# Ledger of designs, part 231: peptides against a protein of PDB entry 5KEZ

Target 1, 320 residues: chain A of PDB entry 5KEZ
Amino acid sequence: NVAIYNPFRPWWERYQPVSYKLCTRSGNEDEFRNMVTRCNNVGVRIYVDAVINHMCGNAVSAGTSSTCGSYFNPGSRDFPAVPYSGWDFNDGKCKTGSGDIENYNDATQVRDCRLTGLLDLALEKDYVRSKIAEYMNHLIDIGVAGFRLDASKHMWPGDIKAILDKLHNLNSNWFPAGSKPFIYQEVIDLGGEPIKSSDYFGNGRVTEFKYGAKLGTVIRKWNGEKMSYLKNWGEGWGFVPSDRALVFVDNHDNQRGHGAGGASILTFWDARLYKMAVGFMLAHPYGFTRVMSSYRWPRQFQNGNDVNDWVGPPNNNGVI

## One batch from the design tools (peptide; made by RFdiffusion4, then SolubleMPNN)

Design b2_p25_1_s2 (from b2_p25_1, 10 letters changed)
Fold by OpenDDE base, seed 1:
Structure b2_p25_1_s2 (fold): chain B 320 residues (1-320), chain A 25 residues (1-25)
Amino acid sequence: as target 1 above (320 residues)
Amino acid sequence: DEELEALASDVEEYSYNPPPVPLPA
């Protein structure tokens, strides 16, 4: 991914790929392979957060300022380490003046235009699908169990399906022969927009962002809400079917006040309430549960916003 | 269910990922 130094190596640089090489601040490929092997050997499975909707931001300077040292040029859409060129992006397909998503009520914009300046890959192209599949298959062959598909809302479900159809079976050294990768898709669906979580059920599970948002309001006792209201928790609250839901109390975005849930989201900063929420989630049968493992950072609120929400995880490999 | 609707209306909602911080030119 791109190496951003202002601010200094933020968490979100990891979501700006310039190659599919496995050498980032999280480690190199050998270290990753070692981790996957060690985890699999004790029954811990690995799911990779796969950023396949886009490459880096269009405003990032060209050069070799990347974690693997690969050259890239956002201006010309040149990513030779993949390789991608200008023909592999949706620049000509997006019809907005800015090239960015301007209206979330237009499903075509949401999927064909840039998410906040991130160069949008032309996932309709078999070449692009194949390059992504090669990346994911490399991970599968290493021994990962599946994937979180980042920014799935911004990809056509059919394009995702086409990529998934190219995937290998899981590594038979650790998984039964013929096993398929576990897929869950990040889709923010709180209602009111044309893109629905149900559009993606055919590809795998979907993140249920209503879960953490609603649970937060209940545990916080906002608006007179009571724990007793959780009697019909899950589908009774208008959530997606349990077998399609991946549920969580917080994620890296809404932990920082971004994304779905706003101030209702419980985090480790609210230790007591957070433990209650996580405990409830783990005890309740609804959905596939995900527990957040995060870190503290020096929060600094200005006008209600944490100006240090960019701070990345603790790192002892700062030279990469 | 009116109660469920009331619960939904009081939550700040976002439908997009946070924007990356623009790099200086």
Scores: peptide ipSAE 0.038, ipTM 0.575, DockQ to the pose 0.035; fails the geometry check
Fold by OpenDDE base, seed 2:
Structure b2_p25_1_s2 (fold): chain B 320 residues (1-320), chain A 25 residues (1-25)
Amino acid sequence: as target 1 above (320 residues)
Amino acid sequence: DEELEALASDVEEYSYNPPPVPLPA
């Protein structure tokens, strides 16, 4: 991914890929292989957060300022480490003035335009699908158990399916022969927009962002809500079917007040309430559960916003 | 029961649901 120095090595630089090389400030491929092996040997499975919707931001300067030193040029859409070129992006499809998503009520913009300047991959192309599949298959062959698909809302479900159909079975050294990778898709659907979580059910599970948002309001006792109201928690609250849901109290985005959930989201900053919410989630049978492991950072609020929301995990001069 | 139904149906709908903003360099 790109190496960002202003701010200094933020968490979100990881979501700006310039290659599919397993070479980042977290380690190299050999170290990753070692980790996966050690984890699998004790029954801990690894799921990779796969960023396959886009490459880095269009405004990032060309050069070799990347975690593995790979050259890239956002301006010319040149990512030779893949390789991608200008033919592999949706620039010609997006009809907005900025080239970015401007209207989330336009499903075509949401999927064909850039997410906040991130260069949008042409996932309709078999070449692009194959490059992504090769990346994911490399991980599968290493021994990962599955994937979180980042920014799935911004990809056509059919394109995702086409990629998934190219995937190998899981590594038989640790998984039964014929095992398929576990897939869950990040889709923000709180209603009111044309893109629905149900559009993605055919590909795997989807994130249910209503879960953390609504649970937060209940635990906080906002609007007179009570724990007893959770008796029909799950589908009864308008959530997706349990077998399609991945549920969580918070994630790295809404922990920082970004995206879906707002102020209702409970985090480790509210330790007591957070423990209650996580405990409830783990005890309740609805959905597949995900627990957040995070870190403290020096929050600095200005005009209601944390100006340090970019701060990544503890590191030594950028190296984790 | 009415309150419970009201809560169950009170799903926040957004006309605009912005994703987290990865800041460009």
Scores: peptide ipSAE 0.033, ipTM 0.572, DockQ to the pose 0.029
Fold by OpenDDE base, seed 4:
Structure b2_p25_1_s2 (fold): chain B 320 residues (1-320), chain A 25 residues (1-25)
Amino acid sequence: as target 1 above (320 residues)
Amino acid sequence: DEELEALASDVEEYSYNPPPVPLPA
């Protein structure tokens, strides 16, 4: 991914790929293989956060400022380490004036335009699908158990399916022969928009963002909400079917007070209430549960927003 | 239950990820 120095190595630089090389702030491919092997050997499975909707931001300067030193040029859509070129992006398909998503009530914009300036890959192309599949298959062959698909809302479900259909079975050294990768898709569906979580059920599980939002309001006792209302928690609250749901109290985005969720989201900063929420989530049978493990940073609020929400994990001069 | 329906139907404003792009110079 791109190496960002202003601010200094933010967490979100990880979500701006310039290649599919396994060189990051966390280590190189050999170190990753070693970690996966060690984890698998003790029954800990690895699921990769796969960023396959886009490459880096369109405004990032060209050069070799990347975690693996690969050259890239966002201006010309040149990513030779893949390789991708101008033919592999949706620039000509997006019809907005900015080239970015401007209206989330337009499903075509949401999927064909740039997410906050991130160069949008043409996932309709078999070439692009194959390059992504090669990347994911490399990870599968290393021994990962599955994937979180980042920004799935911004990809056509059929394109995702086409990629998934190219994937290998899991590594038989650690998994039963014929096992398929576990897939869960980040889809932000809080209602009121044309793109629905149900559009993605065919590809795997989806994130249920209503879970953390609603649970937060209940535990905080906002708007007269009561714990007794959780009697029909799950599908009874209009959530997706349990067998399609991945549930969580918070994620890295809404933990920082933005993204899918509001002030109701409970985090480790509200330790008592957060423990209640996580405890409830783990005890309740609804959905596949995900527990957040995060870190502290020096929060500075200005107009209700943390100006240091960019701060990444503890590191030594950028190296994790 | 009308109250439960109201709680279940409450839609939050944000439905997108924050910008993961460099800050302007």
Scores: peptide ipSAE 0.043, ipTM 0.576, DockQ to the pose 0.034
Fold by OpenDDE base, seed 3:
Structure b2_p25_1_s2 (fold): chain B 320 residues (1-320), chain A 25 residues (1-25)
Amino acid sequence: as target 1 above (320 residues)
Amino acid sequence: DEELEALASDVEEYSYNPPPVPLPA
């Protein structure tokens, strides 16, 4: 991915890929393979956050400022380490003046235009699908158990399916023969927009962002909410079917006050309430549960916004 | 830097606006 130095190595640089090389601030491919092997040998499975909707930001300077030193040029859409070129992006499809998503009530914009400047891959192309599948298959062959698909809302479900159909079975050294990768898709659907979580049920599980948002209000006792109202928690609250839901109290985005849920989201900053929410989530049968492991950073709020929300995990000169 | 701010997260925007809630201190 892009190596950002201003601010200094933010967490979000990981979501700006320039190659599919397993060479990042967390380590190299050999170290990753070693970790996966050690984890699998003790029954701990690894799921990769796969960033396949886009490459890096359109305004990032060309050069070799990347975690593996690969050259890239956002301006010309040149990513030779893949390789991708200008033919592999949706620039010609997006009809907005900026090239970015401008109206989230327009499903076509949401999927064909750039998410906050991130270069949008043309996932309709078999070439692009194949490059992504090769990346994911390499990970599968290493021994990962599945994937979180980042920014799934911004990809056509059919394109996702086409990629998934190219995937290998899981590595039989650790998984039963014929096992398929576990897939869950990040889709923000709180209602009110044309894109629905149900559009993605055919590909795997989806993130249920209503879960953390609503649970936060209940645990915080906002708006007169009471825990007794959780009697019909799950589908009774308008959530997706349990067998399609991946649930969580917080994620890396809304932990920072961004994305779905806003200030209602409980985090480790509110330790007591957070433990209550996580405990409830783990005790309740609805959905597949995910627990967050995070870190503290020097928060500085200005006008209600944390100016240090970019701060990455504890590191040694960028190395984690 | 507007561009930097735009690239500061992978947050997917949404149009749904929940009821106003207190902001963190």
Scores: peptide ipSAE 0.039, ipTM 0.471, DockQ to the pose 0.026

Design b2_p25_1_s3 (from b2_p25_1, 9 letters changed)
Fold by OpenDDE base, seed 3:
Order: sequence, then structure tokens, then C-alpha cells
Structure b2_p25_1_s3 (fold): chain B 320 residues (1-320), chain A 25 residues (1-25)
Amino acid sequence: as target 1 above (320 residues)
Amino acid sequence: DDELDALASDVEEYSYNPEPVPLPA
């Protein structure tokens, strides 16, 4: 991915890929393989956050400022380490003036235009699908158990399916023969927009962002909400079917006060309430649960916003 | 930096939340 130095190595640089090389601030491919092997040997499975909707931001400077030193040029859409070129992006499909998503009520814009400047891959192309599948299959062959698909809302479900159909079975050294990778898709659906979580049910589980948002309001006792109202928690609250839901109290984005759930989201900053919410989530049968492991950073609020929300995990000169 | 801030998150802000079906108090 892009190596960002201003600010210094933010967490979000990981979501700006320039190659599919397993060479990042967390380690190299050999170290990753070793970790996966050790984890699998003790029954701990690894799921990879796969960033396949886009490459890096369109305004990032060309050069070799990347975690593995690969050259890239966002301006010309040149990613030779893949390789991708200008033919592999949706620039010609997006009809907005900026090239970015401007209206989230337009499903076509949401999927064909750039998410906040991130170069949008043309996932309709078999070439692009194949390059992504090769990346994911390499990980499968190493021994990962599945994937979180980042920014799934911004990809056509059919394109996702086409990629998934190219995937290998899981590594039989650790998984039963014929096992398929576990797939869950990040789809933000709080209602009110045309793209629905149900559009993605055919590909695997989806993130249920209503879960953390609503649970936060209840635990915080906002708007007169009571825990007794949780008796019909799950589908009774308008959530997706349990067998399609991946649930969580917070994620890396909304932990920083932005996005789905807003201020209602409980985090480790509210330790007592957060423990209550996580405890409830783990005790309740609805959905597949995910627990967040995060870190503290020096928060600095200006006009209600944390100006240090970019701060990445504890590191040694960028190395985690 | 507006661009930097925009790239810091892939999560949209929403003004609408569906109402739950609470049980009577």
C-alpha cells in the first residue's frame, strides 16, 4: 500500500493499495506465512481484510512511496506491480463532475465512481477479476480461512460473485477437503439508501451496522430506550437474517466517531458501557460476532472532531 | 486537509436510522 508520511503512517494508508504484494508495515510474506501456519496449528483461523474495490487515492503523488517499494502513478492509473493501467478503472463510467461519488442515493454513482478519491477498479473486466482472484487465492493457499471484503457497498454484487467463483478451496492441511473461504462483506445499510444489504446475501455474510448503532443507544439509555426492549433483539429490530449477519459493537471507522452509528457507537473509551455491550453481544445468539481489539491514541478534539483520528497503532518508526 | 480527512474513512454518515420494534414498557 501507499506509505503516507504526512501524517506519519496513518491507519488508513492500509486501505490504499498499490500492489497485491504481501509486504507491509506489519511484515513481509514469509513472516505472514509463518504467522498463519502457527495460528492454524493451534486452531486460530485468519481472515484477511481484502481491499479490492479500489487502489490508492487519485491525488497521491507518483513514485515508490509504498510499503514494498513498488512504483505507482495514480495520475496515469499506472500500477505496474499488478499490473493495472487506465483501462482497468471506472473513470469512463462515472458521470459526476468530480469523478467521486456525489449522491449516495444514486446506486450507479456509489458503485462506479470513486469513494472519496480512491481510484475505482473496473470489476466488470475479467482481467481485473482475475488479478484480484490471484491475490486472494495466494492467501488461501497460504492458509487463510476467509475474507472481509472492504467497501462491498461500492462493488456490484455480481462482480463480487464472479471473483468469488474463481477462488480455491481452503488449504487441506488445516481445513476439511472442499472447504470454501468464509466471506463477509462490509455493507453499510442503515436504511434510507437504495443499496441494501440483501443485495449481497448471495455472496456471503454482511456487516450489520444497525447492531452497534442501536445497541449503543440502548446501553446509553438514549431516547428512553430500555434493555427490556432487547427481548426481540435481532430480526425483530429490523436487522438482517441472523445467518447473514456479522455483528460488532464498533469497528475501526465508527470507533473514531464517523460514519455508521455516529456518537451512539460504544468504544473502549467508554470502558464500562463498552464491556456491557460486548458482553451482551457475546451472550446473544444473533449473528456471527466480531470483537474489536484496538489501541489508545492522543485524541485532540477541535470543533467536535478528533484531529488525531488518523493515528495508527503503536509502532516503531512505522513498523508494527 | 480535506482530502486527507476524506481518505481517512470509507464510512458514510447517515441521517436515517430504522426504528426498532420495542416491546411495551
Scores: peptide ipSAE 0.007, ipTM 0.358, DockQ to the pose 0.019
Fold by OpenDDE base, seed 5:
Structure b2_p25_1_s3 (fold): chain B 320 residues (1-320), chain A 25 residues (1-25)
Amino acid sequence: as target 1 above (320 residues)
Amino acid sequence: DDELDALASDVEEYSYNPEPVPLPA
């Protein structure tokens, strides 16, 4: 991914890829392989957060300022480490003036235009699908158990399916022969927009962002809500089917006070309430549960916003 | 119990706000 130095190595630089090389602030490919092996050997499975919707931001300067030193040129859409070129992006499909998503009520814009300036990959192209599949298959062959698909809302479900259909079975050294990778898709569906979580059920599980948002309001006793209302928690609250749901109290985006769920989201900053929410989540049978492991940072609020929400995990001069 | 179930089902959905990925200024 791109190496950002202003601000200094923010968490979100990880979501601006310039190659599919396994070489980041977290380590190199050999170290990753070693970790996966050690984890698998003790029954801990690895699921990769796969960023396949886009490459880096359009406004990032060309050069070799990346975690693996790979050259890239956003202006010319040149990513030779893949390789991608101008033919592999949706610039010609997006009809907005800016080239970015301008209206989230237009599903075509949401999927064909740039997410906040991030260069949008032409996932309808078999070449692009194949390059992504090669990346994911490399990870599968290393021994990962599955994937979180980042920004799935911004990809056509059929394109995702086409990629998934190219994936290998899991590594038989650790998984039963014929095992398929576990897929869960990040889809933010809180209602009111044309893209629905149900559009993605055919590809795997989806994130249920209503879960953390609604649980937060209940635990916080907002609007007179009571714990007793959780009697029909799950589908009874309008959530997706349990067998399609990945549930969580918070994630890296919404624990920063923005994104899906807003201020209702409970985090480690509210330790007592957070423990209650996590305890409830783990005790209740609805959905596949994900527990957050995060970190503290020096929050600094200005006009209701944390100006330090960019701060990444503990690191040694940028290296994790 | 029926009343509680009805109340839960009538909970309004939250409005979605985009999750911007910050870019360098």
Scores: peptide ipSAE 0.014, ipTM 0.381, DockQ to the pose 0.030
Fold by OpenDDE base, seed 2:
Structure b2_p25_1_s3 (fold): chain B 320 residues (1-320), chain A 25 residues (1-25)
Amino acid sequence: as target 1 above (320 residues)
Amino acid sequence: DDELDALASDVEEYSYNPEPVPLPA
């Protein structure tokens, strides 16, 4: 991915790829292989957060300022380490003046235009699908068990399906022969937009962001909400079917006050209430559960916003 | 992060439903 130095190595630089090389400030490919093997050998499975919707931001300077030293040029859409060129992006499909998503009520913009300046890959192209599949298959062959698909709302479900259809079975050294990778898709659907979580049910599970938002409201006793109202928790509250839901109390985005859920989201900053929420989630049968492992950072609120929301994991001069 | 900010502000509130909500079409 790109190496960002202003601010200094933020968490979000990880979501700006310039290649599919397994070489970041977290380690190299050999170290990753070793970790996957050690985990698999004790029954711990690895799921990779796969960033396949886009490459890095269009405004990032060209050069070799990346975690593995690969050259890239966002301005010309040149990513030779893949390789991608200008033909592999949706610049010609996006009809907005800025090239970015301008209207989230337009599903075509949401999927064909740039997410906050991130260069949008032309996932309709078999070439692009194949390059992504090669990346994911490499991980599968190493021994990962599945994937979180980042920014799935910004990809056409059919394009995702086409990529998934190219994937290998899981590594038979650790998984039963014929096993398929576990897929869950990050789709932020709190209502009000044309893109729905149900659009993606055919590809695997979907993140249910209503879960943490509503649970937070109940546990905080906002708006007269009571724990007794959780009797029909799950589908009864308008959530996706349990067998399609990946549920969580918080994630890295809404832990920082961004995205789905707003102020209702419970985090480790509210330790007692958070423990209650996580305990409830783990005890309740609805959905596939995900528990957050995070870190503290020096929050500084200005006008209701944390100016340090960019702070990444503890590191030594950028090295994790 | 305009999308995230927009989503935070436009959250639809779902009320308690006494019966399961039908699957969307």
Scores: peptide ipSAE 0.012, ipTM 0.397, DockQ to the pose 0.017
Fold by OpenDDE base, seed 1:
Structure b2_p25_1_s3 (fold): chain B 320 residues (1-320), chain A 25 residues (1-25)
Amino acid sequence: as target 1 above (320 residues)
Amino acid sequence: DDELDALASDVEEYSYNPEPVPLPA
């Protein structure tokens, strides 16, 4: 991914890829392979957060300022390490003046335009699908168990399906022969927009962002809500079917007050309430549960916003 | 049960905010 130095190596640089090389601040490919092997050997499975909707930001300077030193040029859409070129992006399909998503009530914009300036890949192209599948298959062959598909809302479900259809079975060294990768898709659906979580059920599970938001409200006793109201927790609260839900109390975005959920989201900063929420989530049968493992950073609130919400995870492997 | 179901249905949806991905300055 791109190496951002202002601010200094933020967490979100990881979501701006310039190649599919397994060479980031989290480690190199050998280290990753070693981790996957060790985890699999003790029954811990690995699911990769796969950024396949886009490459890096349009405004990033061309050069070799990347975690693995690969050259890239956002201006010309040149990513030779893949390789991608100008033909592999949706620049010509997006009809907005800015080239960015301007209206989230327009499903076409949401899927064909740039998410906050991120160069939007033309996932309709078989070439692009194949390059992504190659990346994911490399991970599958290493021994990962599945994927979180980042920004799935911004991809056409059919394009996702086309990629998934190219995937290998899981590595038979650790998984039964013929096993398929576990897929869950990040889709923010809190209602009111044309794109629905149900659009993606055919590809795998979907993140249920209502879960953390509503649970937070209940545990905080906002609006007179009580724990007893959780009697019909799950589908009874209007959530997606349990067998399609990936549930969580918080994620990296809403932990920082961004994304979906707002102020209701419980985090480790609210230790007692957070433990209650996580405990409830783990005890309740609804959905596939995900527990957040995060880190503390020096929060600095200005006008209600943490100006240090960019701070990346602790690093002990040098400045890479 | 009916009351609880009614209460659940009356819960307002939170406003959607797009996932913020900051761009370099």
Scores: peptide ipSAE 0.015, ipTM 0.380, DockQ to the pose 0.030; fails the geometry check

